# Peptides against a protein of PDB entry 3VZA, part 26

Target 1, 98 residues: chain A of PDB entry 3VZA
Amino acid sequence: RVERLCKSKELFEERLGLEIRRIHNEQLQFIFRHIDHKDPDKPYMFTLSINEQGDYEVTSCTPPLDCISEFQLKVRETNNFSAFIANIRKAFTALSFK
Target 2, 62 residues: chain B of PDB entry 3VZA
Amino acid sequence: AAYVTQLYYKISRIDWDYEVEPARIKGIHYGPDIAQPINMDSSHHSRCFISDYLWSLVPTAW

## One batch from the design tools (peptide; made by RFdiffusion4, then SolubleMPNN)

Design b1_p11_3_s4 (from b1_p11_3, 4 letters changed)
Fold by OpenDDE base, seed 2:
Structure b1_p11_3_s4 (fold): chain B 98 residues (1-98), chain C 62 residues (1-62), chain A 11 residues (1-11)
Amino acid sequence: as target 1 above (98 residues)
Amino acid sequence: as target 2 above (62 residues)
Amino acid sequence: WEEWKKEILAE
């Protein structure tokens, strides 16, 4: 089971181009790669925490996204975490085309 | 590791087939209406294309 | 198992 879990994580990281890391102060860092077809290893990332109210809070976004605050609002309203992450990736993809 | 894989499923709704050869990307995407099979030959596509394709399966409607 | 992780998965 442990081996399968490790393999599963590796498959998701490579195939989705998404790495998820736990960082200081009880935050999750989401690192997207495979965004820029000309530079597949270029990272696009944001960090996420749960604030004192229990709500999702984006604590950083690199590169910055104009829509990130709206997405934060939307995920708080809908609890659709899947759409939240997918929309962020979509926004990063759009940004990569400048 | 259990948590992170559960999180990946929560995000992508993909379940991989772990019994196939490494060059085969095989699994199932569980959408809201229909479960769709995934079956790709990774040697035929770039890493970016594969990721873009898989993410295209994930609905962005709130 | 941290509470914040549990909350993310539960939502």
Scores: peptide ipSAE 0.124, ipTM 0.932, DockQ to the pose 0.101
Fold by OpenDDE base, seed 5:
Structure b1_p11_3_s4 (fold): chain B 98 residues (1-98), chain C 62 residues (1-62), chain A 11 residues (1-11)
Amino acid sequence: as target 1 above (98 residues)
Amino acid sequence: as target 2 above (62 residues)
Amino acid sequence: WEEWKKEILAE
């Protein structure tokens, strides 16, 4: 089972170009790659926590996204975490075209 | 590892087929209405294309 | 999901 889980994680990381890491202060770091076709290894990332009220809170975003605050509001309203992550990736993709 | 893989599924709604050769990207995407198979030869595509394609399966409607 | 979410974020 552990071997399967490790393989699963590796497949998701490579195929989705998304790495998920636990970092200090009870946060998750989401690192997107494969965004810029001219620089596939360039990372686009954001960090996420749960604040004292129990709500999702984006604590950093690199590079910055104008829409990230709106997405934070939307995920709090809808609890659609999948759409939240997918929309962030779409926004990073659009940003990569400068 | 269990939690992160569960998170990947929650995000992507993809379940991989772990019994195929590494060059074969095979699995199932579970959309809101119907499940769709994924079956592609990774050697025929760039990493960016593969990722873009898979993410295109994920709805962005809130 | 809420408890799961807390668990993955916990140190």
Scores: peptide ipSAE 0.119, ipTM 0.931, DockQ to the pose 0.065
Fold by OpenDDE base, seed 1:
Structure b1_p11_3_s4 (fold): chain B 98 residues (1-98), chain C 62 residues (1-62), chain A 11 residues (1-11)
Amino acid sequence: as target 1 above (98 residues)
Amino acid sequence: as target 2 above (62 residues)
Amino acid sequence: WEEWKKEILAE
């Protein structure tokens, strides 16, 4: 099972171009690659925590996204975490076109 | 890494087929209404195209 | 962390 889990993680990281890391202060870091077709290894990332109220909170976003606050509101309203992550990637993609 | 793979599934709704050759991207995407098979030859596509395609399967409607 | 993980997966 451990071997399968390791392989699964590797497949997701490569195929989705998404790395998920546990970082300090009980946060998750989401690192997107494969965003810019001209620079596939360029990282686009944000960090996420659960605040004292129990709500998702974006603690950083690099590069910054104007829409991140709206997405944070939407995920709190809908609890649609999948759409939350997907929309952030979509926004990063749009940003890469400048 | 059990929890992270669970998180990947929560995000993408993709379940990979682990018994295929490395160059084959095979799995199932479980959409809201229908399950869609994934079956790609990775040698025919760029990494960016593959990622964009897979993410296109994930609904962005809230 | 386990509680945090549970929170995310429960959404």
Scores: peptide ipSAE 0.124, ipTM 0.932, DockQ to the pose 0.106
Fold by OpenDDE base, seed 3:
Structure b1_p11_3_s4 (fold): chain B 98 residues (1-98), chain C 62 residues (1-62), chain A 11 residues (1-11)
Amino acid sequence: as target 1 above (98 residues)
Amino acid sequence: as target 2 above (62 residues)
Amino acid sequence: WEEWKKEILAE
């Protein structure tokens, strides 16, 4: 099972171009790659925590996204975490064309 | 690792087939209505295309 | 952290 879990993580990281790290202060760091087709290894990242109220909170976003605050509101309203992450990736993708 | 893989599934709704050759990207995407098979030859596509395609399976509607 | 995990995955 341990071998399977390790392989699963590696497959997700490579195929989705998404690395997830646990970082200080009980946060998760989401690192997207494969966004810019001209620079596939360029990272697009944000960090996420759960605040004292129990709500998702984006603590950083690099590069910055104008829509990130709206997405934070939407995920709090809908609890659709999948759409939250997917929309962020979509926004990063759009940014890479600018 | 278990937590991370659970999170990946929560995000993508993809379950991989771990018994195929490394060059084959095979799995199932579980959408809200139907399950869709994934079956790609990675040697035919760039890493960016593969990622874009897989993410295109994930609905962005809130 | 376990509570954090629960909150993320319970949705």
Scores: peptide ipSAE 0.117, ipTM 0.931, DockQ to the pose 0.106

Design b1_p11_4_s1 (from b1_p11_4, 3 letters changed)
Fold by OpenDDE base, seed 3:
Structure b1_p11_4_s1 (fold): chain B 98 residues (1-98), chain C 62 residues (1-62), chain A 11 residues (1-11)
Amino acid sequence: as target 1 above (98 residues)
Amino acid sequence: as target 2 above (62 residues)
Amino acid sequence: RKELLEKLDSE
C-alpha cells in the first residue's frame, strides 16, 4: 500500500508536472513545471493557507499573477478547488508566452 | 503520502492504472457527468505536451 | 480556525 502511494505521487508529479509540498505555518506549496515548452523544468509556484476566517488565502505567487486575487475570490465563493488550481496553471501558461 | 495522492485526485479527478509498463500513460478521468479513458504512449510525446493534455481534461469553469 | 488539510478533506 505504501509503495503504491509512493508510485502514485511520482506518476502525478511527472505526468501533471505538479509537485505539492507541505511547508511551514500549515501551508501547501504548489510547484508547476512543464509550463514553458522551451524550459520544461522552470518552476511556477504559489503557496496556500487558511486564514483566521477559514478562507483560502494565497500567501505567495512566483511569478506574480494579476488574476490571482480574483481566483482567490472565486474559490471562496464556489469551493471549486479543482478549477482553482487548473485556472492558475492556465494563467501561468499564458504568462510564459509573454 | 496518502493525503497528497488524495489531493492530486481532488484536483485532477484522474485515477491511474499502475499495472501497465512505464511508457504507457493509462488511467481514467472522472468528469462531472462521464468518465473518459486515458491511454497514451509517452514515447510519442514531450513531457510538456503530456501535461498540457492531461490538464486540458480538467474543467476551468467555476 | 481549521487547518488547510482539514478544509480540503471536508470538501
Scores: peptide ipSAE 0.354, ipTM 0.948, DockQ to the pose 0.205
Fold by OpenDDE base, seed 2:
Structure b1_p11_4_s1 (fold): chain B 98 residues (1-98), chain C 62 residues (1-62), chain A 11 residues (1-11)
Amino acid sequence: as target 1 above (98 residues)
Amino acid sequence: as target 2 above (62 residues)
Amino acid sequence: RKELLEKLDSE
């Protein structure tokens, strides 16, 4: 099963172009690639933590997204984590067309 | 690793078929209404197209 | 305070 889990992670990373890392201070880093078709390896990333109130908090976003604060609010309201991540990717994609 | 895999499922709602050749992207996307099969030849598409396609399966409605 | 991973697992 360990081998399967490792393979699964690799498949998701490559196919979704999404890497997830645990980083300091109990945070997760989400790194999107395959966003810019002209530069598939260019990373678009954000970090996520839980604040003292127990709410999702985006602690960084590179490049910055105007909509990230709204998305943070929406995921707190809906707990729809899937939509949260998908919308962030959508926003990064839109940004890549500037 | 187990948590990461589960997180990917939580995000994408995709379950891969691990018994096919590496060039075959095969799995199931579990949407809110109906499960949809995924079955594509990666050699026919760019990495960006593949990712865009798979993400297009993920609803963005809150 | 709840850890991030715990919160995600609980949803």
Scores: peptide ipSAE 0.335, ipTM 0.947, DockQ to the pose 0.205
Fold by OpenDDE base, seed 5:
Structure b1_p11_4_s1 (fold): chain B 98 residues (1-98), chain C 62 residues (1-62), chain A 11 residues (1-11)
Amino acid sequence: as target 1 above (98 residues)
Amino acid sequence: as target 2 above (62 residues)
Amino acid sequence: RKELLEKLDSE
């Protein structure tokens, strides 16, 4: 089971180009790669926490996204975490075509 | 590791086939309607193409 | 306050 879990994580990281890390203060860091086809290893990342009200809160976003505050509102309203992550990736992809 | 793996599924709705050779990207995507198979040869595509393709399976509608 | 992991696991 442990071996399967490790392999699963590795497959997701490579195939989705998404790394998920637990960091200090009960936060998750999401690191996207494979965004810029000219620089596949360039990271696009954000950190997520739960605020005192129990709501999702983006605590950092690098590079910054103008739409991140809107997405934070949307995920609070819909609780659609999948769409939240997918839309952030889509926004990072659009940003890579600056 | 269990939590992170489950989180990946929560995000992507993909379940991998772990019994195939590494170059074969095989699994099932569980979309909002019907499940669709994933089966591609990674040696025929760039890492970015593969990721873009897989993410294209994930709905962005809220 | 609900922890992030707990919120994600409960959904």
Scores: peptide ipSAE 0.365, ipTM 0.947, DockQ to the pose 0.204
Fold by OpenDDE base, seed 4:
Structure b1_p11_4_s1 (fold): chain B 98 residues (1-98), chain C 62 residues (1-62), chain A 11 residues (1-11)
Amino acid sequence: as target 1 above (98 residues)
Amino acid sequence: as target 2 above (62 residues)
Amino acid sequence: RKELLEKLDSE
């Protein structure tokens, strides 16, 4: 199982171009690559935590996204975490076209 | 790494086929309506195209 | 305060 889990993580990282890291202060860091077709290794990232009220909170976003605050509200309302991540990637993709 | 892989599934709803050759991207996407197979030859596509395609399977409706 | 991973697991 451990070997399968390791392989699974590697496949997701490469195929989705998404790395997920557990970082300090009980946060998750999401690092997107394969966004800019001209620079596939350019990272687009955000960090996520739970605030004192128990709500999802984006603690950083690089590069910044105008829509990130709205997405934070939407995920709090819907708890649709999948759509939350997918919409962020969509926004990063749009940003890459400048 | 169990939680991380679970999170990937929670996000993408994709389950990979781990028994195929490395160049074959094969799996199942479990969408809200019906499950759809994934079956790609990675040698025919760029990394960015593959990622874009897979993410296109993930609904963005809230 | 609920831990982030725990919240994700509970949804």
Scores: peptide ipSAE 0.362, ipTM 0.948, DockQ to the pose 0.204

Design b1_p11_4_s2 (from b1_p11_4, 5 letters changed)
Fold by OpenDDE base, seed 2:
Structure b1_p11_4_s2 (fold): chain B 98 residues (1-98), chain C 62 residues (1-62), chain A 11 residues (1-11)
Amino acid sequence: as target 1 above (98 residues)
Amino acid sequence: as target 2 above (62 residues)
Amino acid sequence: RLAELERLDSE
């Protein structure tokens, strides 16, 4: 099972170009790659936590996204975590076109 | 590790076929209404194309 | 907080 879990993680990381890390201060870091076709290894990332009110909170976003605050609001309203992550990737993709 | 893989599924709704050769990207995407097969030869595509394609399967409607 | 996030995301 451990081997399968490790393999699963590796497949998702490579195929989705998304790495998920547990980082300090009880946060999750989401690192997107494969965004810029001219620089596939360039990272686009954000960190996520649950605040004192129990709500999803984006604690950092690099590079910055104008829409990130709206997405945070949307995920709090809808609880659609999948759409939340997918929309962030979509926004990073749009940003990569400068 | 279990949590992370569960999170990947929660995000992507993709279940991989772990028994195929590494060059074959095979799995199932479970959409809200229907399940669609994924079956790609990774040697025919860039990493960016593969990722873009897979993410295109994930709905962005809130 | 991380534990809570894990619980929410595991549902």
Scores: peptide ipSAE 0.150, ipTM 0.937, DockQ to the pose 0.278
Fold by OpenDDE base, seed 3:
Structure b1_p11_4_s2 (fold): chain B 98 residues (1-98), chain C 62 residues (1-62), chain A 11 residues (1-11)
Amino acid sequence: as target 1 above (98 residues)
Amino acid sequence: as target 2 above (62 residues)
Amino acid sequence: RLAELERLDSE
């Protein structure tokens, strides 16, 4: 089981190009790669926490996204975490073409 | 960690087939209505294409 | 806070 979990994590990281890390101050860091086809290893990342009100809060975004605040609002309204992450990736992808 | 893999599933709704050869990307995507198979030969695609394809399976509607 | 995220993963 432990071996399966390790393999699962590795498969998700490589196939989705998404690394998820626990970092300081009780945050999760989401690191997207495979965004820029010309530079597949270039990271696009954001950090996420749960604030004192219990709401999702984006604490950093690199590179910055104009839409990130709107997405934060949307995920709070809908609780659709999957769409939240997917839309962020979509936004990073769009940014990579600029 | 278990919770991280659970988070990956929460995000992607993908369950991998762990018994196939490394070059085969095989699994199931569980969409809102129906489940659909994933079955790719990774040697035929770039890493970016594979990721883009898999993410295309994830609905972006709120 | 991280525990809350971990809780979500466990649901």
Scores: peptide ipSAE 0.164, ipTM 0.938, DockQ to the pose 0.146
Fold by OpenDDE base, seed 5:
Structure b1_p11_4_s2 (fold): chain B 98 residues (1-98), chain C 62 residues (1-62), chain A 11 residues (1-11)
Amino acid sequence: as target 1 above (98 residues)
Amino acid sequence: as target 2 above (62 residues)
Amino acid sequence: RLAELERLDSE
């Protein structure tokens, strides 16, 4: 089972171009790659926590996204975490075209 | 590592087939209505195309 | 707080 879990993580990281890391202060870091076809390894990332109220909170976003605060509101309202992550990737993709 | 794989599923709704050769991207995407098979030859596509394709399966409607 | 996120992962 452990072997499959490790393989599963590697497959998701490579195929989705999404790495998920635990970082300091009880946060998760989401790192997107494969966004810019001209620079596939360029990272696009944000960090997420659960605040004292129990709500999703984006604690950083690099590069910055104007829409990230709206997405944070939307995920709090809908609890649709999948759409939250997918929309962030879509926004990063749009940003990569400058 | 178990929780992170569950998070990937929560995000993508994809379940991989772990018994195929590495060059084969095979699995199932569980959409809101019906499940769809994934079956790609990775050697025929760029990494960015593969990622874009897989993410295109994930609904962005809130 | 991270534990809460991990619980989400396991659902």
Scores: peptide ipSAE 0.185, ipTM 0.938, DockQ to the pose 0.145
Fold by OpenDDE base, seed 1:
Structure b1_p11_4_s2 (fold): chain B 98 residues (1-98), chain C 62 residues (1-62), chain A 11 residues (1-11)
Amino acid sequence: as target 1 above (98 residues)
Amino acid sequence: as target 2 above (62 residues)
Amino acid sequence: RLAELERLDSE
């Protein structure tokens, strides 16, 4: 089972181009790659925590996204975490064309 | 870790087939309405195309 | 850190 879990993680990282890291102060770092087709290894990332109220909170975003605050509000309203992450990736993709 | 893989599933709703060769990207995407198979030859596509395709399966509607 | 993953996965 441990071997399967390790393989699963590696498959997701490569195929989705998404790495998930635990970082200091009980935060998760989401690192997107495969965004820019001309530079597939270029990282686009944000960090996430759960605040004292129990709500998702974006603590950093690199490069910055104008829409990130709205997405944070939307995920708190809908609890649709999947759409939250997918919309962030879509926003990073749009940014890569500028 | 189990939590990491569970988080990936929470995000993507994809379950991989682990019994195929590395060049075969095979699995199932569980959408809100129906489940769709994933089955592609990675040697025929760029890494970026593969990622874009898989993410296109994930609904962005809130 | 593990607690954070657990909380996120449980939402």
Scores: peptide ipSAE 0.149, ipTM 0.937, DockQ to the pose 0.284

Design b1_p11_4_s3 (from b1_p11_4, 6 letters changed)
Fold by OpenDDE base, seed 3:
Structure b1_p11_4_s3 (fold): chain B 98 residues (1-98), chain C 62 residues (1-62), chain A 11 residues (1-11)
Amino acid sequence: as target 1 above (98 residues)
Amino acid sequence: as target 2 above (62 residues)
Amino acid sequence: REALLAELDAE
């Protein structure tokens, strides 16, 4: 099982170009790669926490996204975490085109 | 690792086939209506294309 | 540190 889990994580990281890290202060860091086809290893990232009210809170976003606050609101309203992450990736993708 | 893999599933709704050769990207995407198979040869595509394709399976409607 | 992951999994 441990071997399977390790393999699963590696497959997701490579295939989705998404690394998920647990970092200090009870946060998750989401690191997107494979966004810019001209620079596949360029990271696009944000950090996420659950605040005292139990709501998703974006604590950082690099590069910054104008829409990130709206997405935070939407995910709190809908609880659609999948759409939340996917929309962030879409926004990063759009940003990469300058 | 169990938590993070669960999170990946929560995000992507993809379940990989772990029994195939490394160059074969095979799995199932579980959409809201139907399950769609994933089956592609990674050696024929760039990393960016593969990621873009897989993410295209994930609905962005809230 | 795993509390966040657990909460995400719980939703």
Scores: peptide ipSAE 0.140, ipTM 0.939, DockQ to the pose 0.218
Fold by OpenDDE base, seed 5:
Structure b1_p11_4_s3 (fold): chain B 98 residues (1-98), chain C 62 residues (1-62), chain A 11 residues (1-11)
Amino acid sequence: as target 1 above (98 residues)
Amino acid sequence: as target 2 above (62 residues)
Amino acid sequence: REALLAELDAE
């Protein structure tokens, strides 16, 4: 049901503080909020694509993460997409304390 | 959309209970070992705490 | 765009 899908998306966005957008050139934009408790609406973002080889590719990361390239390698090796996203959020959280 | 909700499940492994009052965050987290219930009163917590708590359920081991 | 979503869901 369309109404159920809409409600589901809204619940995930609010409760996880994660918005997922489709953007140009066949990319997904992941926008984390609720990272900085002092500024809950501050966005932490990255974009993801599937390259011509069929591999996950991070095309941008704002703010930048030193570990993002390693995470990209790990997700390609393990295909553990859940851990990939969770580790990125963990890294953004650590960055917010700087 | 159907795809994005499927992606949210792929990421979080959470299935919400859609039949409860808005202030109640209720669902099931399907972890690698066993399923665990989620049941919390959102009025008792900040948005950041709620998100941090839910993300804490998601394993970070590769 | 839809292809990317489908690919991610297929993993």
Scores: peptide ipSAE 0.148, ipTM 0.939, DockQ to the pose 0.285
Fold by OpenDDE base, seed 1:
Structure b1_p11_4_s3 (fold): chain B 98 residues (1-98), chain C 62 residues (1-62), chain A 11 residues (1-11)
Amino acid sequence: as target 1 above (98 residues)
Amino acid sequence: as target 2 above (62 residues)
Amino acid sequence: REALLAELDAE
C-alpha cells in the first residue's frame, strides 16, 4: 500500500503537472508546471488555507490572478473544489500567453 | 501520502492503472455522469500536451 | 500537518 501511494503521488505530479506541498501555518501550496509549452518547468503557484470561519482562503498567488478573488467566492458558494483548481489552472494558462 | 492522493482524486477524479508500463498513461476519469477511459502512449506526446489533455477532462463549471 | 488535508477532504 505504501508503495502504491508513493507511485500514485508521482504519477499525479508528473501527469497533471501539479505538485501539492504542506507548508507553514497550516497551508497547502499548489505548484503548476507544464503550463507554458515553451517553458514547461516554469512554476505557477498559489497557497491555500482554511480560515477561522472554515472557508477556503487563497493566501498567495504567483503570478497574481485578477480572477482569484472571484474564484475564492465561487468555491465557497459551490464547494466545487475540483472546478476551483481547474479554473485556476485555466487562468494561469491564459496568463502564459500574455 | 494517503491524504495527498485523496486530494488528487478529489481534484481530477482520475484513477490510474498502476499495473501498466511507465510509458503507458492508463486510467479512468470519473465524470459526474459517465466514466471515460484514459489510454495514452506518453512517448508520443509532450509533457505539456499530456497535462493539458488530462485537465481538459476536468469540468470547470461551478 | 495533515489537518488541513483532512479538512479539505471533509469539504
Scores: peptide ipSAE 0.143, ipTM 0.939, DockQ to the pose 0.287
Fold by OpenDDE base, seed 2:
Structure b1_p11_4_s3 (fold): chain B 98 residues (1-98), chain C 62 residues (1-62), chain A 11 residues (1-11)
Amino acid sequence: as target 1 above (98 residues)
Amino acid sequence: as target 2 above (62 residues)
Amino acid sequence: REALLAELDAE
């Protein structure tokens, strides 16, 4: 039911510290929190779209990640979306340690 | 919300147990080979620890 | 927007 779906979304958001939003121009915004243990609410985010070729395209990344372009390539090659998101979170985590 | 919850599952491979008290984090993580139970008392951990733990279940190999 | 979600699900 709708109530279950809403609860599911809330549980994922809180437990994974990942919010997913639909934003303008047919993009998804992925917002990670709970990255910096000293500042759990600090957001780390990127936006994603499907380009004209049908491929995943990262349209922004804040803070910037040197590895994001490589990850975009990898997800296009492997279609492993789970690993894509998980690796981005890992990269943000590493970045939070300076 | 149906699409986003499907996306969360696509990402995490976690299925929550929705019939437990809010302080209990219970579910199943479906790995590539085996399924593992999740069962945590959220009151014993920080939000960051919980998230880190759950994400540690998600393979990063491409 | 929903189309994007659907496409992501399809990938």
Scores: peptide ipSAE 0.143, ipTM 0.940, DockQ to the pose 0.285

